# Peptides against a protein of PDB entry 6J54, part 1

Every score and structure here is a prediction.

Target 1, 223 residues: chain A of PDB entry 6J54
Amino acid sequence: NENLFASFIAPTMMGLPIVTLIIMFPSLLFPTPKRLINNRTISIQQWLIQLTSKQMMAIHNQKGQTWSLMLMSLIMFIGSTNILGLLPHSFTPTTQLSMNLGMAIPLWSATVFTGFRYKTKTSLAHFLPQGTPALLIPMLVIIETISLFIQPVALAVRLTANITAGHLLIHLIGGATLALLNINTMTAFITFTILILLTILEFAVALIQAYVFTLLVSLYLHD
Target 2, 42 residues: chain B of PDB entry 6J54
Amino acid sequence: QFQFTGIKKYFNSYTLTGRMNCVLATYGGIALLVLYFKLRSK
Unless a header shows other numbers, all headers, positions and changes below count from the first letter of the chain.
Peptide ipSAE was made for these designs. It is ipSAE averaged over its two directions, with the distance scale d0 held at 1.0 Angstrom where the peptide's residues are scored. Compare it between designs on one protein only; published cut-offs may not apply.
A fold fails the geometry check if it doesn't show the stated peptide or something in it is severely misdrawn.

## One batch from the design tools (peptide; aimed at target 1 P26 T32 Q46)

Design b1_p8_1 (made by RFdiffusion4; failed a check: the pose's geometry)
Pose (drawn by RFdiffusion4):
Structure b1_p8_1 (pose): chain A 223 residues (1-223), chain B 41 residues (1-41), chain P 8 residues (1-8)
Amino acid sequence: as target 1 above (223 residues)
Amino acid sequence: FQFTGIKKYFNSYTLTGRMNCVLATYGGIALLVLYFKLRSK
Amino acid sequence: TYLELITS
């Protein structure tokens, strides 16, 4: 009975303040120069695009490359608005489940209507995988179509659920430091757990590769 | 001039990308179950 | 403004 942890009961609030200012703010962190040589703080933003525009370009290699100049603008918005919210009292718009159901459905249904306006037959004849055996036709086409309509819900709920799960362990491991007016040796170990956990919460950039890329596989497979 | 800089881009991919009516239908029906539960409290 | 940065 040496080290007794404590806890504080308090409501964890994901309130909704004025949002249309908070959305526009990580657009003016990135400027754009009308010059040849640039000023060494856009120049490491300009180089960071020319890397990951050479990885969403190399798989497709079609006349579906026209689409790919918009998929690098989808990686900078939720690559920034997940990184800004690690600050002390900031507010992330991708915490709320609302805009991610408007980010998945206008993009996911922009992919099944891409081959339906050009191929019209073989886009969802991709439901036919192989040289058809006879004992499993109805066990297949009720499976590979229930794992198609999962995809917009499987694209937007995997983003909201773990971004807001990074903010509660920031508060609850952080709020147990403030309510630790018991023995002071264990206060530093909970603080050292925080400053490791904030390094893991820079996997909020690593969860934007898993949004643009399973949008490319959900675009390269249909088209 | 927030148009003609990206007007060549729009009619290229808004043929399939501007289908927010399925989002507007799935959003407008999602407005109807929450005003109904508060009506029945 | 992100698209002008990409096409730059």

Design b1_p8_1_s1 (made by RFdiffusion4, then SolubleMPNN; from b1_p8_1, 4 letters changed)
Fold by OpenDDE base, seed 5:
Structure b1_p8_1_s1 (fold): chain B 223 residues (1-223), chain C 42 residues (1-42), chain A 8 residues (1-8)
Amino acid sequence: as target 1 above (223 residues)
Amino acid sequence: as target 2 above (42 residues)
Amino acid sequence: NILDLINS
């Protein structure tokens, strides 16, 4: 069981932390285009980025469009790291709650402060939904205030829990498959099939969680 | 579009300004309560 | 607002 959680320990080599290299590695998978007509792989990447950019930034006005670069870089970073984390016995930085909090808290704070700075009236009014009965106003304002502060925590925990749980499940079923190879080959085949289906699901989850994380940050910016 | 008179003009849950004032009033009330208990304990 | 986006 100790070996099961070993994949979540930050790796070091010769006393030097290689976590920084792991975090920087996904950036190499997305080279910058230099030609007007690029190869197929780069063209597909650019096409996907443009589609996601148009979809996410459609809710923002012209001032909100300035955040497109940051949001697109965020989704590409989280998505790529999550996909690479599905490799066997690989370390996924996004499984660390500290990292996700390190992303969630600053981005959330930036969106909230930006809203209060440029849309003060709208941001303050957001704490009180329209049509609220007069008797419920004080309590509802308090609840909405608490809800605001829970947002960064929920954002970080959601990403961490989904990636971590998927990783653990793959390891457990994979280990069970190996153990059943010499006990019952038929049962081992069934568990292996489940493992394959689970890995496919985790690929989808990895991308969805990256998208949801970025979308929620963008939504908070929109207010 | 909404026509309110009296206190409801400034404190309502329908207009943007009214909602803002309600939020500020709530925060102000909480701050005063906290201040009251802090000064009372001393 | 977020509510308008959800209702759209």
Scores: peptide ipSAE 0.214, ipTM 0.831, DockQ to the pose 0.036
OpenDDE base, seeds 1, 2, 3, 4: peptide ipSAE 0.211, 0.166, 0.168, 0.195; ipTM 0.845, 0.845, 0.851, 0.852; seed 3 fails the geometry check

Design b1_p8_1_s2 (made by RFdiffusion4, then SolubleMPNN; from b1_p8_1, 4 letters changed)
Fold by OpenDDE base, seed 1:
Structure b1_p8_1_s2 (fold): chain B 223 residues (1-223), chain C 42 residues (1-42), chain A 8 residues (1-8)
Amino acid sequence: as target 1 above (223 residues)
Amino acid sequence: as target 2 above (42 residues)
Amino acid sequence: NILDLILS
């Protein structure tokens, strides 16, 4: 069983954690533009960034758009790490719940505190939905309060579970394909086809989870 | 656009201020209950 | 809608 989860062990070299280098590596893939008209790759990146920025920040006012840099950097980081993690024998930091909690808790806390600071009335009123019968008010407020505190946990677990499950499936189907090559080539071809389709799906999941993570943080900020 | 009178003016589940007051009242009630049990245990 | 998004 440990062999199955060996890919999720944090890699170290000579006792030194190289996870920090893996985390910093995606930053090299997004260089800062230096010219008005950059090369094609940088132009496409900047175009994608501004499109996602406009789409995500459309729900925010002027004060909420101050978080644009943070949210865009977050989605680029999570998305890039998730995609790079799909490479064979690669390590994905986002499979570690500790890392995802390390991102979710501070960002969630910041959004909640920012909401209570600038939108105190709206934030407090959000604990009680409109039209609630009077008898259900106290219990529903308690449930909404508990729901608020579950948000960072759900945010981290969702990302971790989706990425980890995808990696496990790829490894299992891949291992089955290799094992069936010497037994039945036709069945091995079927499993290989499933592996390819699953890999494509996991690429989509990697981007979607990055987007959902960032979007939920943004929605918590918007309240 | 609701017209409320009496206590419903400040505590209702429709207006923003009413909802806020209901939430604050709920938290206040819970805090008082916790305080009561804490003082009772002493 | 937000709850559905969170639970998805």
Scores: peptide ipSAE 0.294, ipTM 0.852, DockQ to the pose 0.030
OpenDDE base, seeds 2, 3, 4, 5: peptide ipSAE 0.253, 0.242, 0.274, 0.293; ipTM 0.852, 0.858, 0.859, 0.839

Design b1_p8_1_s3 (made by RFdiffusion4, then SolubleMPNN; from b1_p8_1, 5 letters changed)
Fold by OpenDDE base, seed 1:
Structure b1_p8_1_s3 (fold): chain B 223 residues (1-223), chain C 42 residues (1-42), chain A 8 residues (1-8)
Amino acid sequence: as target 1 above (223 residues)
Amino acid sequence: as target 2 above (42 residues)
Amino acid sequence: NILDLVLS
């Protein structure tokens, strides 16, 4: 059991947590541009950031667009960590629920408080869907309130579950492939093909989960 | 486009203000119930 | 819509 989940144990050396360095490492992959016309890699990165920024901030007004830096940094961080986590024998910080809760709860709280502060009427009205029958109003308001508090939990668990499940499947299929190499090469080839397809899928999932996480935070801000 | 009279003017599920008031009334009612049971237990 | 997105 421990061997199966060994990849999810937080790495330490000499009692010092290396997790901090792993978390900070993706920041090195996105250097700050210093020129008007940068190199190809930086230009592509900036282009992607601008595209995603325009896509996400299109639903926000001027006040909501002030969160562009935070949301873009969030998607870049989660996306990069998820992609790097797919490397063999690598540790993915986003597989830790504590890490994701540490991001989800503050961001969710900030968006909720910001919504209540600047859009009090709309935020309060959001607890009651339009056109609700009068008899269902009290119960539905309670349900919507509970739903609000489930949002940060769902946000963190979704990311954690998707990334963790992906890693687990890759390890299991990979281990099965290696075990079948000496038993039946034809079957091993089939499992290897599945592993490749699954790996490609996990790359997509890694990016999608980063996007969904950031998008949901953005939607909570928009309300 | 909706014409409401009486209590429905302030409490309705269609207008923004009406929905807000319904939510506030619900929370207020719950708060009063909690307060009632809390004071009753003392 | 947000609820559906959260549950999905």
Scores: peptide ipSAE 0.284, ipTM 0.856, DockQ to the pose 0.030
OpenDDE base, seeds 2, 3, 4, 5: peptide ipSAE 0.223, 0.211, 0.257, 0.266; ipTM 0.854, 0.857, 0.862, 0.842

Design b1_p8_2 (made by RFdiffusion4)
Pose (drawn by RFdiffusion4):
Structure b1_p8_2 (pose): chain A 223 residues (1-223), chain B 41 residues (1-41), chain P 8 residues (1-8)
Amino acid sequence: as target 1 above (223 residues)
Amino acid sequence: FQFTGIKKYFNSYTLTGRMNCVLATYGGIALLVLYFKLRSK
Amino acid sequence: FNYFELIE
């Protein structure tokens, strides 16, 4: 009975303040120069695009490359609006589940209507995988079509659910430091757990590769 | 001039990318179950 | 719009 942890009961509040200012703010962190040689703080933003525009370009290699100049603007928005909210009292718009159901459905249904305007038969004849055996036709085409309509829910709910799960362990491991007016040796170990956990919460950039890339496989497979 | 800089881009991919009516239908029906539960309290 | 000019 040496080290008794404590806890504080308080409501964790994902309130909704004025949002249309907070959305426009990580657009003016990135400037654009009209000059040849640039000023060494855009120049490491300009080099960071020319890397990951060479990985969403190399798989597709079609006349579906026209679509890929928009998919690098989808990686900078939720690459920034997940990184800004690690600050002390900031507010992330990708915490709320509302706009991620508007980021998945206007993009996911922009992919099944891409081959339906050009191929019209073999886009969802991709439901036919192989040289058809006879004992498992109805066990297949009720499976591969229930794992198609999962995909817009499987794209947007995987983003909101672990971004806000990073913010609660910031509070609750952080709020147990403030309520630790008991023995002071264990206060530094909870603080040291925080400053490791904030390094893991720069996997908010690593969860944007898993949004643009399973949108490319959900685009490269249909088209 | 927030148009003609990206007007060549729009009619290229908004043929399939501007289908927010399915988002507007799935969003407008999602407005109807929450005003109904508060009506029945 | 600013991100399109940055990618160009």
Fold by OpenDDE base, seed 3:
Structure b1_p8_2 (fold): chain B 223 residues (1-223), chain C 42 residues (1-42), chain A 8 residues (1-8)
Amino acid sequence: as target 1 above (223 residues)
Amino acid sequence: as target 2 above (42 residues)
Amino acid sequence: FNYFELIE
């Protein structure tokens, strides 16, 4: 129904796209530090970024660590947009497959091209697992090639599906709860409890999907 | 560690060079097959 | 340029 998917329509006001402002809004939440000792909010943000960067970039060499700025900005962007998208009457850009493909395809392409540029032999060799029987080599190479091209699609669809499904479930269960309030109060209470638990889960999913997206991009860079 | 001789030296699934050559050979074979069928229809 | 060392 139109009402169910209304929250996924790109919002416009007076014919002007508000989507641009929505996408830019998370950047205002992460100001650059200016003092030796910053306020609590900036200090916590810096600590989280440093913790995450140390964890994610530990697998990379010095050249790979050059990507730390991009990967940290990516996780902060996706995470913040996903969390903000859970606010009432908000539009979540990451529910749009076009948005996620727009991030996944270039990043995946960059990692693949970087691999072929600096480690050509190793990158080509990865299309064939070590110890493969001779008879299975052609088929396995084809499968690994297909697997490579599915990576950006899987990356984008994973994020889109998880965030979109979460929003839909919240709307459906919330609508069911309101409808049941006038029919059966006990059943409405059960559905309301499920709604609360689901909402908590979606906050976790929002952060997890940001992490997984960034982590997979990082892993593709390493391989 | 691996002591391959003959054709196995260049085409094996254990060494990096061997694996690379196998991959290239596979792609080359596919390309030749596609080219063959494309030119055959003309 | 190592951004990892820069942000640490």
Scores: peptide ipSAE 0.066, ipTM 0.840, DockQ to the pose 0.195
OpenDDE base, seeds 1, 2, 4, 5: peptide ipSAE 0.043, 0.020, 0.035, 0.048; ipTM 0.841, 0.799, 0.849, 0.847

Design b1_p8_2_s1 (made by RFdiffusion4, then SolubleMPNN; from b1_p8_2, 3 letters changed)
Fold by OpenDDE base, seed 5:
Structure b1_p8_2_s1 (fold): chain B 223 residues (1-223), chain C 42 residues (1-42), chain A 8 residues (1-8)
Amino acid sequence: as target 1 above (223 residues)
Amino acid sequence: as target 2 above (42 residues)
Amino acid sequence: YTYFELIS
């Protein structure tokens, strides 16, 4: 069982925390453009970033669009780390709840405080849904208040659980495939096929979770 | 738009101002309840 | 031990 969770242990070398280098590595995959007409790969990357930026920031006003750099860097960071984490024997920082909480709590708090600063009236009104019966108002306000504080936890846990569960499934099915190769080749072929399909799914999940995390942060900013 | 008069004008679940006031009133009520239990003799 | 280690 220790072998299953070995991939989730933060790696160190002679006591030096190499985790910081692992976290910074995805940034090297997205170099800044130098030329007016860049290379094909860089042009595609910039085009994708531009499209996603326009899509996500369309719901925000001028003040909200100031967060475009932060949100785009966040989605690129989480997405790239999740994809790189699917490589064999790779350490995925987003599998650590501490990492995700470290991103979720500050971003959530910043969006909440920004909302109260510029839209105090609407932010306070969000604690009470429109059209609620008068008798349910006190209870519903309390529930919405609790719901607000659950948001950062939900963001962190969602990302951690999805990425961690995916990694565990890949390891389990992969291990089962190797074990069945010596027992029954037919069943091993079936499990191997499932493994391939699962890995493809995990690539999609990795990107979706990055998008959802960033989108929800953006949505909290809009509120 | 909604038409409200009297107390419903300030405390309602349909207008932004009314919703805000309801939220503040709820928090104020909870704060008063907590204060009451802390200051009570028994 | 720290809270960071507990939630990691």
Scores: peptide ipSAE 0.154, ipTM 0.843, DockQ to the pose 0.022
OpenDDE base, seeds 1, 2, 3, 4: peptide ipSAE 0.139, 0.097, 0.093, 0.112; ipTM 0.846, 0.844, 0.846, 0.849; seed 2 fails the geometry check

Design b1_p8_2_s2 (made by RFdiffusion4, then SolubleMPNN; from b1_p8_2, 4 letters changed)
Fold by OpenDDE base, seed 1:
Order: sequence, then C-alpha cells, then structure tokens
Structure b1_p8_2_s2 (fold): chain B 223 residues (1-223), chain C 42 residues (1-42), chain A 8 residues (1-8)
Amino acid sequence: as target 1 above (223 residues)
Amino acid sequence: as target 2 above (42 residues)
Amino acid sequence: ITYLELIS
C-alpha cells in the first residue's frame, strides 16, 4: 500500500526539491587531496579509487582509458548514494527509475556513438555473431539491434529493482520486528536477526550494483 | 585466414568485412521494404 | 557481457 512506498516519495520542503541537495551531498564525502601525504581516510579513499580504476580500465586501450574519470565518478556516485540510502529513514535517489534512466541513456548513447565513430567496422560487425548460418543472418541482425536498444533500459531497471527490492525487504522485516515486540519477544528476536543479516547483504548489494552498472557501461564502450 | 570467392568474399559471417556488409545489406533491405510500403499507400 | 548480465 501507500505506507510501503512512502519512503520512495521524493522529499520536498515547502515546494522546494530537497532531492537536489541529497544528490549533491555524496560529493562532500570525497574531498580533493591537497598534501603530498594526506590523512589516513583520504589515503584509503585514493587507494580504493586507484584499485578500482586499474581493474576497470585494464580491458581498455589508451583511447578507452580517457573514460576513466567518467567511470570512476559514476561508480563513486552510485555507490555512495546506495550506501547512504541504507541509513534509517533516508531517501535514495537511485531507487527512482527516472534518475537511473537519466544516467543510463546518456552514458549508453555516448558509448555507442564513440564505438561507431572510432571502431565503425567492428561495431557494425557486432550486430552479427561470427559463424552464423546464412539463412539466419537477417533475423539475427534484427534481434541484435533490438538487444542494443534494450541495454539502457536493462541498466536502469537492474539498478532500480535491486536497490528498491532490498529497501522494501528491510522496511517489511523491520516493521514486522517492531510489531512482534509486544506479541512474542522470541519471534521478534529471530526477525531482528534476519534484519541484521539482510542489512549486511544490502551493503554488499549496494556496492556490487554500483560496480556492475559502471562495468557494463565500460563493456559497452569496449564493445 | 579464410578463402572466399565470388559473392561470399563480400558477404560472409566469418570475416569482419563480410559481417559488416551483411549488416548493411539487411538494413538496406529493411529500408527498401519500408519505402515500398510507404509509396504503395500513396 | 551475457554472463555478467545473468549474474546481476
């Protein structure tokens, strides 16, 4: 009902969209280094960024590594928003399909256009898998073109569905735990244990979904 | 390392150029089909 | 790509 999805409504104060401030908030958690030897927290952040960047850009050549800044900023944004969304009574912008489509469609189109611009022959050849029988070529090309246009939708829906489903489960089990406290304390303890295990899982899912979203965008760029 | 002769040289599912030509031919065929139905209604 | 799509 409405109570289940109340946490997914975009928050506003006196008609002003607070959602814009929520989107901008994760940027404050990643300050720019100014010293040769920074604080331990900043050093750990930079170390994690370097590890993820080396892993993500290992499949790309020198031209593809130009996208390193864009892909790293994307994974930091999605990852930070997903983790912040696990805070109690918080709003996650990535639960909104419109938000994820707003990221997926431009990034997907940019990767597809760059692929056609610099690797036209290889990109066009991707519409036909190697070794297909001659009679199946026209039908398979059509299916592959449809598959291409489904990619941005799949990126957005995958992220929204995973994050939204996790949030719904946390709210449902959390609400059930509170309701069972006055009825049966033993069952309430069991549901609370499940809630803790689920929240730990959702922390992992939040980071994995951010990584998968960025990785798939990177793979579309690589073709 | 593929040896094709005739039409198979330009249209095949193994070589990169052959696959590209097959894709372009299919798009061209679809475009001509759409154009045919559009001109038929007029 | 297909394998990664199935995992996610």
Scores: peptide ipSAE 0.264, ipTM 0.849, DockQ to the pose 0.031
OpenDDE base, seeds 2, 3, 4, 5: peptide ipSAE 0.246, 0.107, 0.241, 0.262; ipTM 0.854, 0.836, 0.855, 0.846

Design b1_p8_2_s3 (made by RFdiffusion4, then SolubleMPNN; from b1_p8_2, 5 letters changed)
Fold by OpenDDE base, seed 1:
Structure b1_p8_2_s3 (fold): chain B 223 residues (1-223), chain C 42 residues (1-42), chain A 8 residues (1-8)
Amino acid sequence: as target 1 above (223 residues)
Amino acid sequence: as target 2 above (42 residues)
Amino acid sequence: YTFFQLIQ
């Protein structure tokens, strides 16, 4: 129904896309440090970024760690937009499949291109798993080729579906709780408890999906 | 680690070079099939 | 009640 999906409509005022401002807003939450000893908030943010960067870049060699800035900016962007999207009456840009495809396709193509450029032999060998029986080689190579092209689509759809489904569930359970307040207060209390648990879950999902999206892009990087 | 002789030396699913050659052979075969059907339809 | 309206 239109009322249920109204929160996913791109907001515009006077013909101007407010979406641009919403996308740029998370950048204001991460200021650049200027001092040797920064504020408490900035210090915590930098510590978290360093911790996550060390964890994600541990699987990469020296050449692969060149992507650290790109991957960290990606996870911070998706994570911040997903968390901000849980605010009341907020618009989440990551619920738009077009935006997620716009991020997934270039990043995927870049990782595939860098892999074929610097590690051509290894990249070509990835189309055939090790130890495959000889008779299954042609079929499996085709399947792996198809799997490669499905990767950017699956990456975008996974993020879009998880964030969208979470928002829809919060909306539905919230609406049901309001409707049940006038019918049965006991049942309304149960649905309210579910709503609280669901909101906590969605906060976790928001961060996990940002991490998974960035991690998968990192795993596709053969450099 | 693996000792292969003959055609299996170049086309195997265990060595890196063998896997690469199998992939290239598969793509080459598909390209030849597509080319065959395209030329036949003309 | 107002909180739920904010979510919707």
Scores: peptide ipSAE 0.035, ipTM 0.792, DockQ to the pose 0.016
OpenDDE base, seeds 2, 3, 4, 5: peptide ipSAE 0.027, 0.024, 0.026, 0.027; ipTM 0.796, 0.795, 0.794, 0.786

Design b1_p8_2_s4 (made by RFdiffusion4, then SolubleMPNN; from b1_p8_2, 3 letters changed)
Fold by OpenDDE base, seed 4:
Structure b1_p8_2_s4 (fold): chain B 223 residues (1-223), chain C 42 residues (1-42), chain A 8 residues (1-8)
Amino acid sequence: as target 1 above (223 residues)
Amino acid sequence: as target 2 above (42 residues)
Amino acid sequence: FNYLQLIS
C-alpha cells in the first residue's frame, strides 16, 4: 500500500463529496416495520433495539426515558456505520474526528444543560466528589470542571481512535500478508490467520464502541 | 449519619447541599479574584 | 458524573 491513510480520505465522485450519501446509507438498512408480523431480519432488529433500550433506559426516570428514541437511533447509527466500515473498500465516517465531535458536542451539551435545568443541585454537587478533604475542595472543583469539558472530546476521540486504529491495523497486517506471500508462504499464513482474528475482533469493537458512546451519553443525561 | 455544626453544616463534602455550596463558593471566589485583578489592571 | 469516572 502506497498510503496507509488513503482509506481515511473523504471520498469524492466527479468532484462531489459523497460522504453525505455514505452517512445516510445505514438508515436504509433499518426500515420501519409495517406489518404485524415482520420478516426475520426486522424482527431481530426490533428485538435487539428493545433489549438494548431496556438495558440502557433502566437507569432513567420517565423524563430521561424520553431520550430513548434518540439514544437508540444513535447506537444503531454508530454501530451500523462502524460495521459497514469494516467492509472492503468502504469508508467509515466515524473515523473522522469531525464527525464524532459533531455528534458528541451537541449531545453532551444537551445532557449537561438538561441536568442543570432539572437537577441543578445534584449537577452542581457533582463537581465535588463526596468525602473530599476540605483542603482539596477548591482544586478538585476546578479539576472536575475541566473534566466536564473534556468529556465530549474524550467521547469523540475514543470512538475515532478505536475505529481508526482498527482499520489501520487491518491495513497494515493485510499489507504485510500480501508482501509475505512472495517471501514465505508459511509466515504469510500466520499473518493471515492473525488478520482473520483481528477482523473478528474489530467487528466486536465496532459494536462495543457504539454501545459505549451511547451509554456514556446516557450516563451524562442521568448525571 | 452525619451531624454537622456551624459552618460545616452549610459547607461540607458529604451532604448534597454542602457540596453544592462548596462548589458555588469556589466559583464565587474565582469570579471575585478575576474581577479583582481585572479592576486592578485598570 | 460519578459513574463516568468509573467507565470512562
Scores: peptide ipSAE 0.026, ipTM 0.824, DockQ to the pose 0.034
OpenDDE base, seeds 1, 2, 3, 5: peptide ipSAE 0.020, 0.022, 0.023, 0.024; ipTM 0.781, 0.814, 0.814, 0.810

## One batch from the design tools (peptide; aimed at target 2 L32)

Design b1_p9_1 (made by RFdiffusion4)
Pose (drawn by RFdiffusion4):
Structure b1_p9_1 (pose): chain A 223 residues (1-223), chain B 41 residues (1-41), chain P 9 residues (1-9)
Amino acid sequence: as target 1 above (223 residues)
Amino acid sequence: FQFTGIKKYFNSYTLTGRMNCVLATYGGIALLVLYFKLRSK
Amino acid sequence: SISHVHFLI
């Protein structure tokens, strides 16, 4: 009975303040120069695109490369608006489940209608995998079509659920430091757990590769 | 001029990318179940 | 919750 942890009961609030200012703000963190040689703070933002524009370009290699100049704008927005919210009292728009159901459905259904306006037969004849055996036709085409309509829900709910799961362990491990007016040796170990956990919460950039890339496999497979 | 800089882009991919009507239908129906539960309290 | 659906629309 040496080290008794404590807890504080308080409501964890994901309120909704004025949002159309908060959305526009991580657009003016990135400037654009009309010059040849640039000023050494855009120049490491211009080099960071030329890396990851060479990885969502290399798989497709078609006339579906036209679509890929928009998929690097989709990686900078939720690459920034997941990184800005690690600050003390900031508010992330990708916490709320509203706009992620508007990020998945206008993009996911922009992929099944891409081959349906050119191919019209073999896009969802991709439901036919192989040289057809006879015992498992109806066990297949009720499975591979229930794992198609999962995909818009499987794309948006995987983003909202773990971004806001990073913010609660920031508060609850952080709020147990403030309510630790008991023995002071264990206060530093909870603090040291925080400053490790904030390094893990820079996997908010690593969860944006898992949004653009399963949008490319959900585009490269259909087209 | 927030148009003609990206007007060549729009009619290229908004043929399939501007289908927010399915989002508008899935969004408008999602407006209907929450007004109804508060009506029945 | 209603204001989230309005924002979705």
Fold by OpenDDE base, seed 5:
Structure b1_p9_1 (fold): chain B 223 residues (1-223), chain C 42 residues (1-42), chain A 9 residues (1-9)
Amino acid sequence: as target 1 above (223 residues)
Amino acid sequence: as target 2 above (42 residues)
Amino acid sequence: SISHVHFLI
């Protein structure tokens, strides 16, 4: 039982917080360009960042496009940490709800406050959907207000739950495969095949969750 | 575009101004209700 | 639009 959750414990070495170094490590995988014509790897990375940036920021006006750097750094951070977390016996910071809340709450609050500051009329009107019957207006305004406050929690919990569940499944199926190697080789082979397919799925989930998290933050900014 | 007159001009669910006013009225009503329950004699 | 995307898993 304890072995299942051992990978989710924050690692420390002689009382020093290694977690800080683990969080900073993905940044080393994306070096800054130094030339007009960069290496092939760096050029591909920049091209991908530009494509994702253009797609994500197409919704925003000029003022919203100022957030491009923050949103792109966010998706690269979450995506890289999630992918690196799929390595055997690795620790993923995004499996910690505290980490995800630490990202979700400030970003959500910033988007809400910027909306109220620059688009006060539209932001207030957003609590009431257009065309609502008159008798349902008070109830619906209350529901939309509650929905607003659930947004940062939903962002954090969605990311945490999806990544954590994937990790648990990989460990469980992997453990079952190892246990069946000495019992039934045929069943172990089937379980191993499922493990491979699940791992491929988790790579996709890791990137999708990074995209969804960043996209929702972007949508909250646009309102 | 929608044409509204009277109270519906200020409180409607179709225009931005009308929607905003409805939201503010709802919050104001809730605040007054909370205030009433706090100040009522028991 | 936000409500539709909000429920994505």
Scores: peptide ipSAE 0.332, ipTM 0.885, DockQ to the pose 0.032
OpenDDE base, seeds 1, 2, 3, 4: peptide ipSAE 0.325, 0.305, 0.304, 0.309; ipTM 0.889, 0.890, 0.892, 0.893

